# Ledger of designs, part 133: peptides against a protein of PDB entry 5ONS

Target 1, 181 residues: chain A of PDB entry 5ONS
Amino acid sequence: MFKKFDEKENVSNCIQLKTSVIKGIKNQLIEQFPGIEPWLNQIMPKKDPVKIVRCHEHIEILTVNGELLFFRQREGPFYPTLRLLHKYPFILPHQQVDKGAIKFVLSGANIMCPGLTSPGAKLYPAAVDTIVAIMAEGKQHALCVGVMKMSAEDIEKVNKGIGIENIHYLNDGLWHMKTYK

## One batch from the design tools (peptide; made by RFdiffusion4, then SolubleMPNN)

Design b2_p24_8_s4 (from b2_p24_8, 14 letters changed)
Fold by OpenDDE base, seed 4:
Structure b2_p24_8_s4 (fold): chain B 181 residues (1-181), chain A 24 residues (1-24)
Amino acid sequence: as target 1 above (181 residues)
Amino acid sequence: TEEAEELAKEGEEEIKKAEEEKKK
């Protein structure tokens, strides 16, 4: 989603959200990520304005105090930014790729099934379409935010093709954006 | 975090090395 994203070229505008809209978004976030509920007031304090940064390709980034928190495309599901996820790693279920897959993930490549079933990888139960944090062997922080294209069960059984779609990864355009005020 | 930035830098270096190896 952000492979060729540049803040200067791809950001269109920024809008401040009304309280009612913020409430709706918070409810949606809790639905998507039930584990976030106790932390949501810390992540999105009531005193702080919530903004949407509108980008090209129908991308919207939810921000508070300049911090990039979540993003979505075409009013689809919200994804946490890696920067938020690194602070709150429990927001997403995890999958772990082997060491050899790191370079591919960080190039924006989708995660192939063998990279999730090989020694050094860890595959946890997850349904198709689940948004997941991609961890790496020997690394503490998530490399990317992805979406399960197959269930964990099917990844193990089929062990071929795209297991997880790479949505947002370290050193992509969103990562380099850092903050927006 | 600083650790995350370090991970990002390490990743860039790994990609660069891999690209250099492919060009040989």
Scores: peptide ipSAE 0.247, ipTM 0.756, DockQ to the pose 0.066
Fold by OpenDDE base, seed 1:
Structure b2_p24_8_s4 (fold): chain B 181 residues (1-181), chain A 24 residues (1-24)
Amino acid sequence: as target 1 above (181 residues)
Amino acid sequence: TEEAEELAKEGEEEIKKAEEEKKK
């Protein structure tokens, strides 16, 4: 989503959300990520304005105090930014790729099934379309946010093709954006 | 955060090395 993204070229505008919209978004976030509920007041304090950075290709980035928290495209599901996920790693289910897959993930490539079934990888139960954090063997921080294109069961059985779609990864355009006020 | 930034830097270096090897 952000492979060719540049803040200077791809950001259109920034708007401050009204209270009712913020409440709706918070409810959506809790529905998508139940584990975030106890932390949501810390992530999005009531006293702090919530903004949406509108980008090209119908991308919206949710921000509080300049921190990039979540993003979505075309009113689809919210994804956490890697920066938020690194602070709250439990908000997504994890999958782990082997060391050899790291360079491909960080190039924006989709995660192939063998990278999830090989020694050093860890494949956890997950359904198709589940948003997941992609971890790496020997690393503590998520490399990317992805979406399961196959179930974990099918990844193990078929063991070929795209297992997880790479949505947001370290050193992509969103990562380099860092903050926006 | 510092560890994450370090991971990002390490990743860039790995990609760069891989690209250089591919050109050989």
Scores: peptide ipSAE 0.246, ipTM 0.752, DockQ to the pose 0.088
Fold by OpenDDE base, seed 5:
Structure b2_p24_8_s4 (fold): chain B 181 residues (1-181), chain A 24 residues (1-24)
Amino acid sequence: as target 1 above (181 residues)
Amino acid sequence: TEEAEELAKEGEEEIKKAEEEKKK
């Protein structure tokens, strides 16, 4: 989603949200990520304005005090930014790739099944379309945010093809967009 | 976090090395 993304070229505008809209978004975030509920007031304090950065290709980034928190495309599900996920790693279920897959993930490549079934990888139960954090063998912080294209069961059984779509990864255009005020 | 930034830097270096190896 952000492989060729540049803040200067791909941001259209920024709008401040009304209180009612913020409430709706908070409810949606709790629905998508139930574990976030106790933390949501810390992540999005009531006193702080919430903004949406509108980007090309119908990408929207939710921001508070210039921090990039969540993004979505075409009014689809919200994804946490890696920067938020690193602070709150429990927001997403995890999958772990082996050491050899790191360079490919960080190039924006989709995660292939062998990278999830090999020694050093850890594959956890997850259904198709689940948003997941991609962890790496021997690393504490998520490399990317992805979407399961196969169930964990099918990844193990078939063990070929794209297991997880790479949506947002370290050093992509969104990562380099550190803040927006 | 500083650790995340370090991970990002390490990743850039790994990609650079891999690209250099592909050119050989």
Scores: peptide ipSAE 0.236, ipTM 0.745, DockQ to the pose 0.066
Fold by OpenDDE base, seed 2:
Structure b2_p24_8_s4 (fold): chain B 181 residues (1-181), chain A 24 residues (1-24)
Amino acid sequence: as target 1 above (181 residues)
Amino acid sequence: TEEAEELAKEGEEEIKKAEEEKKK
């Protein structure tokens, strides 16, 4: 989503959200990420305005105090930014790729099934379309936010093709954006 | 975090090395 993203070229505008819209978004976030509920007031304090940075290709980035928290495309599901996920790693279920897959993940490549079934990888139960944090062998922080294109069961069984779509990864355009005020 | 930034840097270096190896 952000492989060719540049803040200067791809940001269109920024809008401040109304309270009612914020409430709706918070409810959606809790629905998507139940574990975030106790932390949501810390992540999105009531006193702080919530903004959406509108980008090209119908990308919207939810921001509070300049911090990029979540993003979505075409009013689809929200994804946490890696920066938020690094602070709150429990927001997403995890999958772990082997060490050899790191370079590919960080190039924006989709995660192939063998990278999730190999020694050093760890595959956890997850349904198709689940948003997941991609961890790596020997690394503490998530490399990527992805979406399961196959269930964990099917990844193990078929062990061929795209297991997880790479949505947002370290050093992509969103990562480099850092903040928006 | 500093650790995340370090991880990002390490990743860039790994990609660079892989690209250099492909050119040889």
Scores: peptide ipSAE 0.204, ipTM 0.720, DockQ to the pose 0.066

## One batch from the design tools (peptide; made by RFdiffusion4, then SolubleMPNN)

Design b2_p25_1_s1
Fold by OpenDDE base, seed 1:
Structure b2_p25_1_s1 (fold): chain B 181 residues (1-181), chain A 25 residues (1-25)
Amino acid sequence: as target 1 above (181 residues)
Amino acid sequence: DEEKAREEEKKKEEEEQEELDKLMQ
């Protein structure tokens, strides 16, 4: 989503959200990420304005105090940013890729099944379309946010093709945006 | 000149990968 993303070229505008809209978004976030509920007031304090950065390609980024928290495209599901996910790693279920897959993931490549079934990888139960944190073998922090294109079961059985779609990865255009106030 | 440029680019890529490796801890 952010392979060719640049803040100067791809940001259209920024709007501050009304309280009622913020409440709706918070409810959506809790629905998508139930584990976030106890932390949501820390992540999105009531006293702090919530903004949406509108970007090209129908991308919206939710921000609080300049921190990029979540993003969505075409009013689809929210994804946490890697920066938020590093602070709150439990927001997403995890999948782990082997060492050999790391360089490809960091180039924006989709995660192939062998990178999830090989020695050093860890594949956890997950349904198709589940948003997941991609972990690297022997590493603590997620390198990618992805979407399951196959179930974990099918990844193991078929072991060929795209297992997980790469949505956001370390050092992509969103990562480089850092903050927006 | 091209060899030097390739070596410099390789070094830059290695440094970038090292930085990314550190970010993942």
Scores: peptide ipSAE 0.424, ipTM 0.786, DockQ to the pose 0.108
Fold by OpenDDE base, seed 3:
Structure b2_p25_1_s1 (fold): chain B 181 residues (1-181), chain A 25 residues (1-25)
Amino acid sequence: as target 1 above (181 residues)
Amino acid sequence: DEEKAREEEKKKEEEEQEELDKLMQ
């Protein structure tokens, strides 16, 4: 989603959200990520304005105090940014790729099944379309946010093709944006 | 020259990879 993203070229505008809209978004975030509820007031304090950065290709980035928290495309599900996920790693279920897959993931490549079934990888139960944090073998912080294109069961059984779609990865255009006020 | 440019690019890539490695811890 952000492989060719640049703040100067791809950001259209930024709007401050009304309180009613913010409430709706918070409810949606709790629905998508139930584990975030106890932390949501810390992540999105009531006193702080919430902004949407509107980008090309119908991408919207939710920000608070300049921090990039979540993003979505075409009114789809919200994804946490890696910067938020590093602070709150429990927001997403995890999958772990082997050491050999790291370089490819960091280039924006989709995650192939063998990178999830090989020694050094860890594949956890997850359904198709689940948003997941991609962990690297021997590392503590996620390198990618992805979407399951196959169930964990099918990844193990078929062990061929795209297991997880790469949505956001370390050092992509969103990562480099850092802040937006 | 071209050799210097290649060496600088390689160094930049190595530094970037090291930074990413540190970010993942």
Scores: peptide ipSAE 0.423, ipTM 0.787, DockQ to the pose 0.103
Fold by OpenDDE base, seed 4:
Structure b2_p25_1_s1 (fold): chain B 181 residues (1-181), chain A 25 residues (1-25)
Amino acid sequence: as target 1 above (181 residues)
Amino acid sequence: DEEKAREEEKKKEEEEQEELDKLMQ
């Protein structure tokens, strides 16, 4: 999603959200990520304005005090940014790729099934379309936010093709966008 | 020359990969 993203070229505008819209978004975030509820007032304090940065390709980034928190495309589900996920790693269920997959993931490649079934990988139960944090073998912080394209069960059985779609990864265009006010 | 440029680029890529490795801890 952000492989060719540049703030100067791909940001269109920024809008401040109304209180009612913010409430709706907070409810959606709790629905998508139930574990975030106790932390949501810390992540999105009531006193702080919430903004949406509108980007090309129908991408929207939710921001508070210039911090990039979540993003979505075409009003689909929200994804946490890696910067937020590093602070709150429990927001997403995890999958772990093997050492050999790391370089490919960091180039924006989708996660292939063998990178999830090999020694050093850890594959946890997850349904198709689940948003997941991609962890690297031997590392503590997520390198990627992805979406399951196959169930964990099917990844193990078929062990071929794209297991997880790469949505956002370390050092992509969104990562380089540190803040926006 | 072109060889030095290639070596310098390779070094930068290695340094970047090292920084990414640190970010993952």
Scores: peptide ipSAE 0.429, ipTM 0.790, DockQ to the pose 0.106
Fold by OpenDDE base, seed 2:
Structure b2_p25_1_s1 (fold): chain B 181 residues (1-181), chain A 25 residues (1-25)
Amino acid sequence: as target 1 above (181 residues)
Amino acid sequence: DEEKAREEEKKKEEEEQEELDKLMQ
């Protein structure tokens, strides 16, 4: 989603959200990520304005105090940014790729099934379309936010093709954006 | 010159990978 993303070229505008819209978004976030509810007031304090950065390709980035928190495309599901996920790693269920897959993931490649079934990988139960944090073998912080294209069960059985779609990865255009005020 | 350029590119890629490795801790 952000492989060719540049803040200067791909940001269209920024809007401050009304209270009613913020409430709706918070409810959606809790629905998608139930574990975030106790932390949501810390992540999105009531006193702080919430902004949407509108980008090309119908991408919207939710920001508070310049921090990029979540993003979505075409009113689809919200994804946490890696910057937020590094602070709150429990927001997403995890999958772990082997060492060999790291360089490909960091180039924006989708995660292939063998990279999730190898001895250095850890594949946890997850349904198709689940948003997941991609962890690297032997590393503490997620390198990617992805979406399950196959169930964990099917990844193990088929062990061929795209297991997880790469949505956002370390050092992509969103990562480089850092902040927006 | 081509060998030096390839070596410099490789070095930059290695440095980038090292920084990314640190970010993952």
Scores: peptide ipSAE 0.423, ipTM 0.785, DockQ to the pose 0.136

Design b2_p25_1_s4
Fold by OpenDDE base, seed 1:
Structure b2_p25_1_s4 (fold): chain B 181 residues (1-181), chain A 25 residues (1-25)
Amino acid sequence: as target 1 above (181 residues)
Amino acid sequence: DEEEKKEKEKEEEEKEQEELEKLMK
């Protein structure tokens, strides 16, 4: 999603959200990420304005105090940014890739099944279309936000092809945006 | 010449990715 993303070229506008819209978004975030509910008032304090940064390709980035929190495309599901996920790693279920997969993930490549089934990887139960945090062997912080293209069961059984789609990765255009005020 | 340039670009990109992998926590 953000492989060729640049803030100067790809941001169209920024809008401040009304309280009613913020409430709707908060409810959607709790529905998508139930574990966020106790933390949502810390992540999105009631006193702080919530903004949407509108980007090209129908990308919207949810921001509070200039921090990039969540993004979506075409009014689809929200994804947490890696910056938010580093603060709150429990927002997403995890998958772990082996060391050999790291370089490919950081190039924006989709995660192949062998990188999830090999020694050093950890594959956890997850359904198709589940948004997941991609961890790496020997690393503490998520390097990618992805979407399961196969169930964990099918990844283990088939062990071929794309297991997880790479949506947002460390050092992509969204990562480099850092803040938007 | 063009193949050597492409190989050098690939080697530089691989080196940058390895450095990033070392720096990431």
Scores: peptide ipSAE 0.129, ipTM 0.637, DockQ to the pose 0.074
Fold by OpenDDE base, seed 4:
Order: sequence, then structure tokens, then C-alpha cells
Structure b2_p25_1_s4 (fold): chain B 181 residues (1-181), chain A 25 residues (1-25)
Amino acid sequence: as target 1 above (181 residues)
Amino acid sequence: DEEEKKEKEKEEEEKEQEELEKLMK
């Protein structure tokens, strides 16, 4: 999603959200990420304005006090930014790639099944279309936010092709967009 | 000259990868 993203070229505008819209988004975030509910007032304080940064390709980034929190494409599901996920690692279910897959994930490559079934990887039960945090062997912070393209069961059985789509990764265009006010 | 450029590009990629790996802790 952000492999060719640049803030100067790909940001179109920024809008401040009304209180009613913010409430709707908060409810959607709790529905998508039930574990976030106790933390949502810390992440999105009621006193602080919430903004949407509109980007090319129908990408929208949810911001509070210039911090990039969540993003979506075409009014689809919200994804946490890696910056938010590093603070709140429990927002997403995890998958772990082996050490050899790290370089490829950090280049924006999709996660292939062998990188999830090899020694040093950890594959946890997840359905197709589940948004997941991609962890790496021996690392504490997520390197990628992805979407399951196969179930965990099918990844183990088939062990070939794209297991997880790479959506957002460390050092992509969104990662370089540190703040937006 | 071209080999030295490729070696330098490889060293820069390795350094960038190491920095990213440090960000993952």
C-alpha cells in the first residue's frame, strides 16, 4: 500500500472530524479490535481533535495531535500504523516470520508460506482476511501489518504461494510520515 | 569502478537493513 508513498506527492488534504463521526469511528475500532477499548481514551482523548488525512488511491489516515494511528483504503477496515502497534502490540493477532524472511518483508514483499512454516517462524490460527501483525524471529517489534490471504491451516497444508499480503512495513512511505498536524 | 559501486551499494543496503533490524529490537 505504501511502497511508493510520499507525503508531498500522495497527500491530498486533511479534514477535522465532527464529534459524531469520531464516535462512529471509535465504535468501529472497538468492533475490529475489542482489546483496544480500555486504551481508546488514551489513544484518542476526547479533548483532542481527530483528523483524517486523505491520500491518493483512496487511502485515509486517522490522526490525533499529529500522530498517525490508523489507516484504511476505500472505506474498508482500519489498520493500525506500525507506530501505534509498537505502543499497543496486542491490537492485532500476531504471526511470526523466520529470520530469512525479514529482508523480503522490509522490501515490501508479500509473506510466502515457507517463511511462516519454517523453523524460527510461528504460525497461529487465523482465518483468511484477518489483519495481523508480522513479527520476526528474535525481534520484539512488528515489522509489518498484513492480511491473511490463506488461513493458517491452508498455509501449513499447501505451504506454497502468498500466505500474507504485506500492507504496511517498516521504512515504507507511511513509516517515514512520522507526524501530520 | 563498477564493482566498487556495487560493493558500496551492497554495504549501504546491509547498513540500512541493520538499522531496520535495530528498530525491531
Scores: peptide ipSAE 0.051, ipTM 0.543, DockQ to the pose 0.136
Fold by OpenDDE base, seed 5:
Structure b2_p25_1_s4 (fold): chain B 181 residues (1-181), chain A 25 residues (1-25)
Amino acid sequence: as target 1 above (181 residues)
Amino acid sequence: DEEEKKEKEKEEEEKEQEELEKLMK
């Protein structure tokens, strides 16, 4: 999603949200990520304005005090930014890739099944279309936000092709955006 | 001590930043 993203070229506008719209978004976030509910008042304090940064390709980024929290495309599901996910690692279920896969993931490549079934990888039960945090062998922080293209069961059985789609990764255009006020 | 707490928080933030930089290389 953000492999060729540049803030100067790909941001269209920024809008401040009304209180009613913010309430609706908070409810959607709790529905998608039930574990975030106790933390949502810390992440999105009632006193702080919430903004949407509108980008090309129908991308919207949710921001509070200039921090990039969540993004979506075409009014689809919300994804956490890696910057938010590093503060709140429990927002997403995890999958772990081996050391050899790290370089490919950080180039914006999709995660191939062998990188999830090899020694040093850890594959946890997940259905197709589940949004997941991609962890790496011997690293604490997520390197990528992805979407399951196969179930964990099918990744193990087939062990070929794209297991997880790479949506957002460390050092992509969204990571470099850092803040937007 | 509040100063010791701030120093530990800074050290943890520096270690976290170093890990992220190593992951991005």
Scores: peptide ipSAE 0.039, ipTM 0.492, DockQ to the pose 0.074
Fold by OpenDDE base, seed 2:
Structure b2_p25_1_s4 (fold): chain B 181 residues (1-181), chain A 25 residues (1-25)
Amino acid sequence: as target 1 above (181 residues)
Amino acid sequence: DEEEKKEKEKEEEEKEQEELEKLMK
């Protein structure tokens, strides 16, 4: 999603959200990520304005106090930013790639099934279309936010092709967008 | 010249990967 993203070229505008819209978004975030509910008032304090940064390709980035929290495309599901996920690693279920897959994931490549089934990988039960945090072997902070393109069961059985779509990764255009006020 | 250029490119890629690996802790 952000491989060719640049803040100067790809940001169209920023809007401050109305209270009713913020309430709707908060409810959607709790529905998508039930574990976030106790933390949502810390992440999105009621006193702080919530903004949407509108980008090209119908990308919207949810911001509070200049921090990039979540993003979506075309009113689809919200994804946490890696910056938020590093603070709150429990927002997403995890998958772990092997050491050999790290370079490819950090180039924006999709995660291939063998990188999830190797001895250095850890594959956890997940359905198709589940948003997941991609962890690296021997590392504590997620390197990528992805979407399951196969179930964990099918990844193990088929062990070929794209297991997880790479949506957002360390050092992509969204990662370089540190803050937006 | 081409081997030295490839070696420098490889060293730069390795440094970038090491920096990214530090971000993952």
Scores: peptide ipSAE 0.289, ipTM 0.699, DockQ to the pose 0.141

Design b2_p25_2_s1 (from b2_p25_2, 7 letters changed)
Fold by OpenDDE base, seed 2:
Structure b2_p25_2_s1 (fold): chain B 181 residues (1-181), chain A 25 residues (1-25)
Amino acid sequence: as target 1 above (181 residues)
Amino acid sequence: MEWDGTATEEELEEADKLFEESLLD
């Protein structure tokens, strides 16, 4: 989603959200990420305005005090930014790729099944379309936010093709955006 | 790109470096 993304070229505008819209978004976030509910007031304090940075390709980034928190495309599900995920790693269920997959993931490549079934990988139960944090063997920080294209069970059985779609990864355009006010 | 499960030690070191440097940005 952000492989060729540049803040200066791909941001269209920024709008401040109305209270009713913010409430709806918060409810959606809790629905998507039930574990975030106790932390949501810390992440999105009521006193702070919530803004949407509108980008090309119908990408919207949710921001508070310039911090990039979540993003979505075409009013689909929200994804946490890696920067937020690093602060709250429990927001997403995890999957772990082996060391060899790191370079591919950081190039924006989708995660192939063998990278999730290898000895250095750890595959946890997850259904298709689940948004997941991609961890790397021997690393403590998520390197990617992805979406399960196959269930964990099918990844193990089929063990070929795209297991997880790469949505956002370290060093992509969103990562480099850092802040927006 | 597709990961075939094979990497040299040098490639792994480069990936590790890239990972750590990316975190600093």
Scores: peptide ipSAE 0.520, ipTM 0.907, DockQ to the pose 0.783
Fold by OpenDDE base, seed 3:
Structure b2_p25_2_s1 (fold): chain B 181 residues (1-181), chain A 25 residues (1-25)
Amino acid sequence: as target 1 above (181 residues)
Amino acid sequence: MEWDGTATEEELEEADKLFEESLLD
């Protein structure tokens, strides 16, 4: 989603959201990520305005005090940014790839099934379309946010094709954006 | 290119460096 993304070229505008819209978004975030409910007042303090950065290709980024929190495309599900996920690792269920897969993931490549069943990888139960944090063997911080294209069960059984779609990864355009005010 | 499950020690060191440097950005 952000492989060719550049803040100066791909941001269209930024709008401040009204209170009612913010409440709706918070409810949606709790529905998607139940574990963040106790933390929402810290992540999105009531006193701080919430903004949407509108980008090309129908991408929207939620920001508070310039911090990039969540993003979505075409009004689909919200994804946490890696920067937020690093602060709150429990927002997403995890999957783990081996060390050898790091360079491929950081190039924006999708994660193939063998990369999730290899030695050093760890595959946890997850349904298709689940948004997941991609972890690397021996690393504490997620390197990628992805979407399960197959269930964990099918990945193990079929072990062929795209297991997880790469949505956002370290060193992509969103990562380098850092903040937006 | 797709991950084939094989990597040299040098490639792993490069990946580690890339990862850590990325976190600092």
Scores: peptide ipSAE 0.524, ipTM 0.908, DockQ to the pose 0.728
Fold by OpenDDE base, seed 4:
Structure b2_p25_2_s1 (fold): chain B 181 residues (1-181), chain A 25 residues (1-25)
Amino acid sequence: as target 1 above (181 residues)
Amino acid sequence: MEWDGTATEEELEEADKLFEESLLD
């Protein structure tokens, strides 16, 4: 989603959200990520304005105090940014790729099944379309936010093809955006 | 791009470095 993303070229505008819209978004976030509820007031303090950065390709980035928190495309599900995820690792269920997959993931490649079933990888139960944090063998910080294209069970059984779609990864255009005020 | 499950030690070291450097950006 952000492989060719550049703030200067791909950001269209920024709008401040009304209270009612913020409430709706918060409810959606809790629905998507139930574990975030106790932390949402810390992530999105009531006193702070919430903004949406509108980007090309119908991408919207939710921001508070300049911090990029979540993003979505075409009003689909929200994804946490890696920067937020690093602060709150529990927002997403985890999957772990082996060391060999790191270079590919950081190039924006989708995660193939062998990278999730090999020694050094850890595959946890997850349904298709689940948004997941991709961890790397031996690392404590997520390197990627992805979407399960196969269930964990099917990844193990089939062990061929795209297991997880790469949505956002370290050093992509969104990562380099850092803040927006 | 497809990961075939094989990497040299040098490639793994480079990947590790790339990861850490990316994290600091």
Scores: peptide ipSAE 0.544, ipTM 0.911, DockQ to the pose 0.792
Fold by OpenDDE base, seed 5:
Structure b2_p25_2_s1 (fold): chain B 181 residues (1-181), chain A 25 residues (1-25)
Amino acid sequence: as target 1 above (181 residues)
Amino acid sequence: MEWDGTATEEELEEADKLFEESLLD
């Protein structure tokens, strides 16, 4: 999603949200990520305005005080940014790739099944279309936010093709955006 | 690109460096 993203080229505008819209978004976030509810007031304090950064390709980024929190495309599900995920690692279920997969993931490549079944990888139960945090062998910080294209069970059985779609990764255009006020 | 399951020690070191440097940005 952000492989060729650049703030100067791909941001269209920024709008401040009304309170009613903010409430709706908070409810959606809690529905998607139930574990975030106790932390939502810390992440999105009531006293702070919430903004949407509108980007090309129907991408929207939710921000508070310039911090990039969540993003979505075409009004689909919200994804946490890696910067937010690093603060709240529990927001997403995890999958782990082996060390050899790191360079490919950080190039924006989708994660192939062998990278999830090899020694050093850890594959946890997850259904198709689940948004997941991709961890790397020996690392504590997620390097990627992805979407399961196969169930964990099918990844293990088939062990061929795209297991997880790479949505957002360290050092991509969204990562480099850092803040937006 | 796809991971073929093989990497040299040098490639792994480069990946590690890239990972850590990315976190500093």
Scores: peptide ipSAE 0.540, ipTM 0.910, DockQ to the pose 0.771

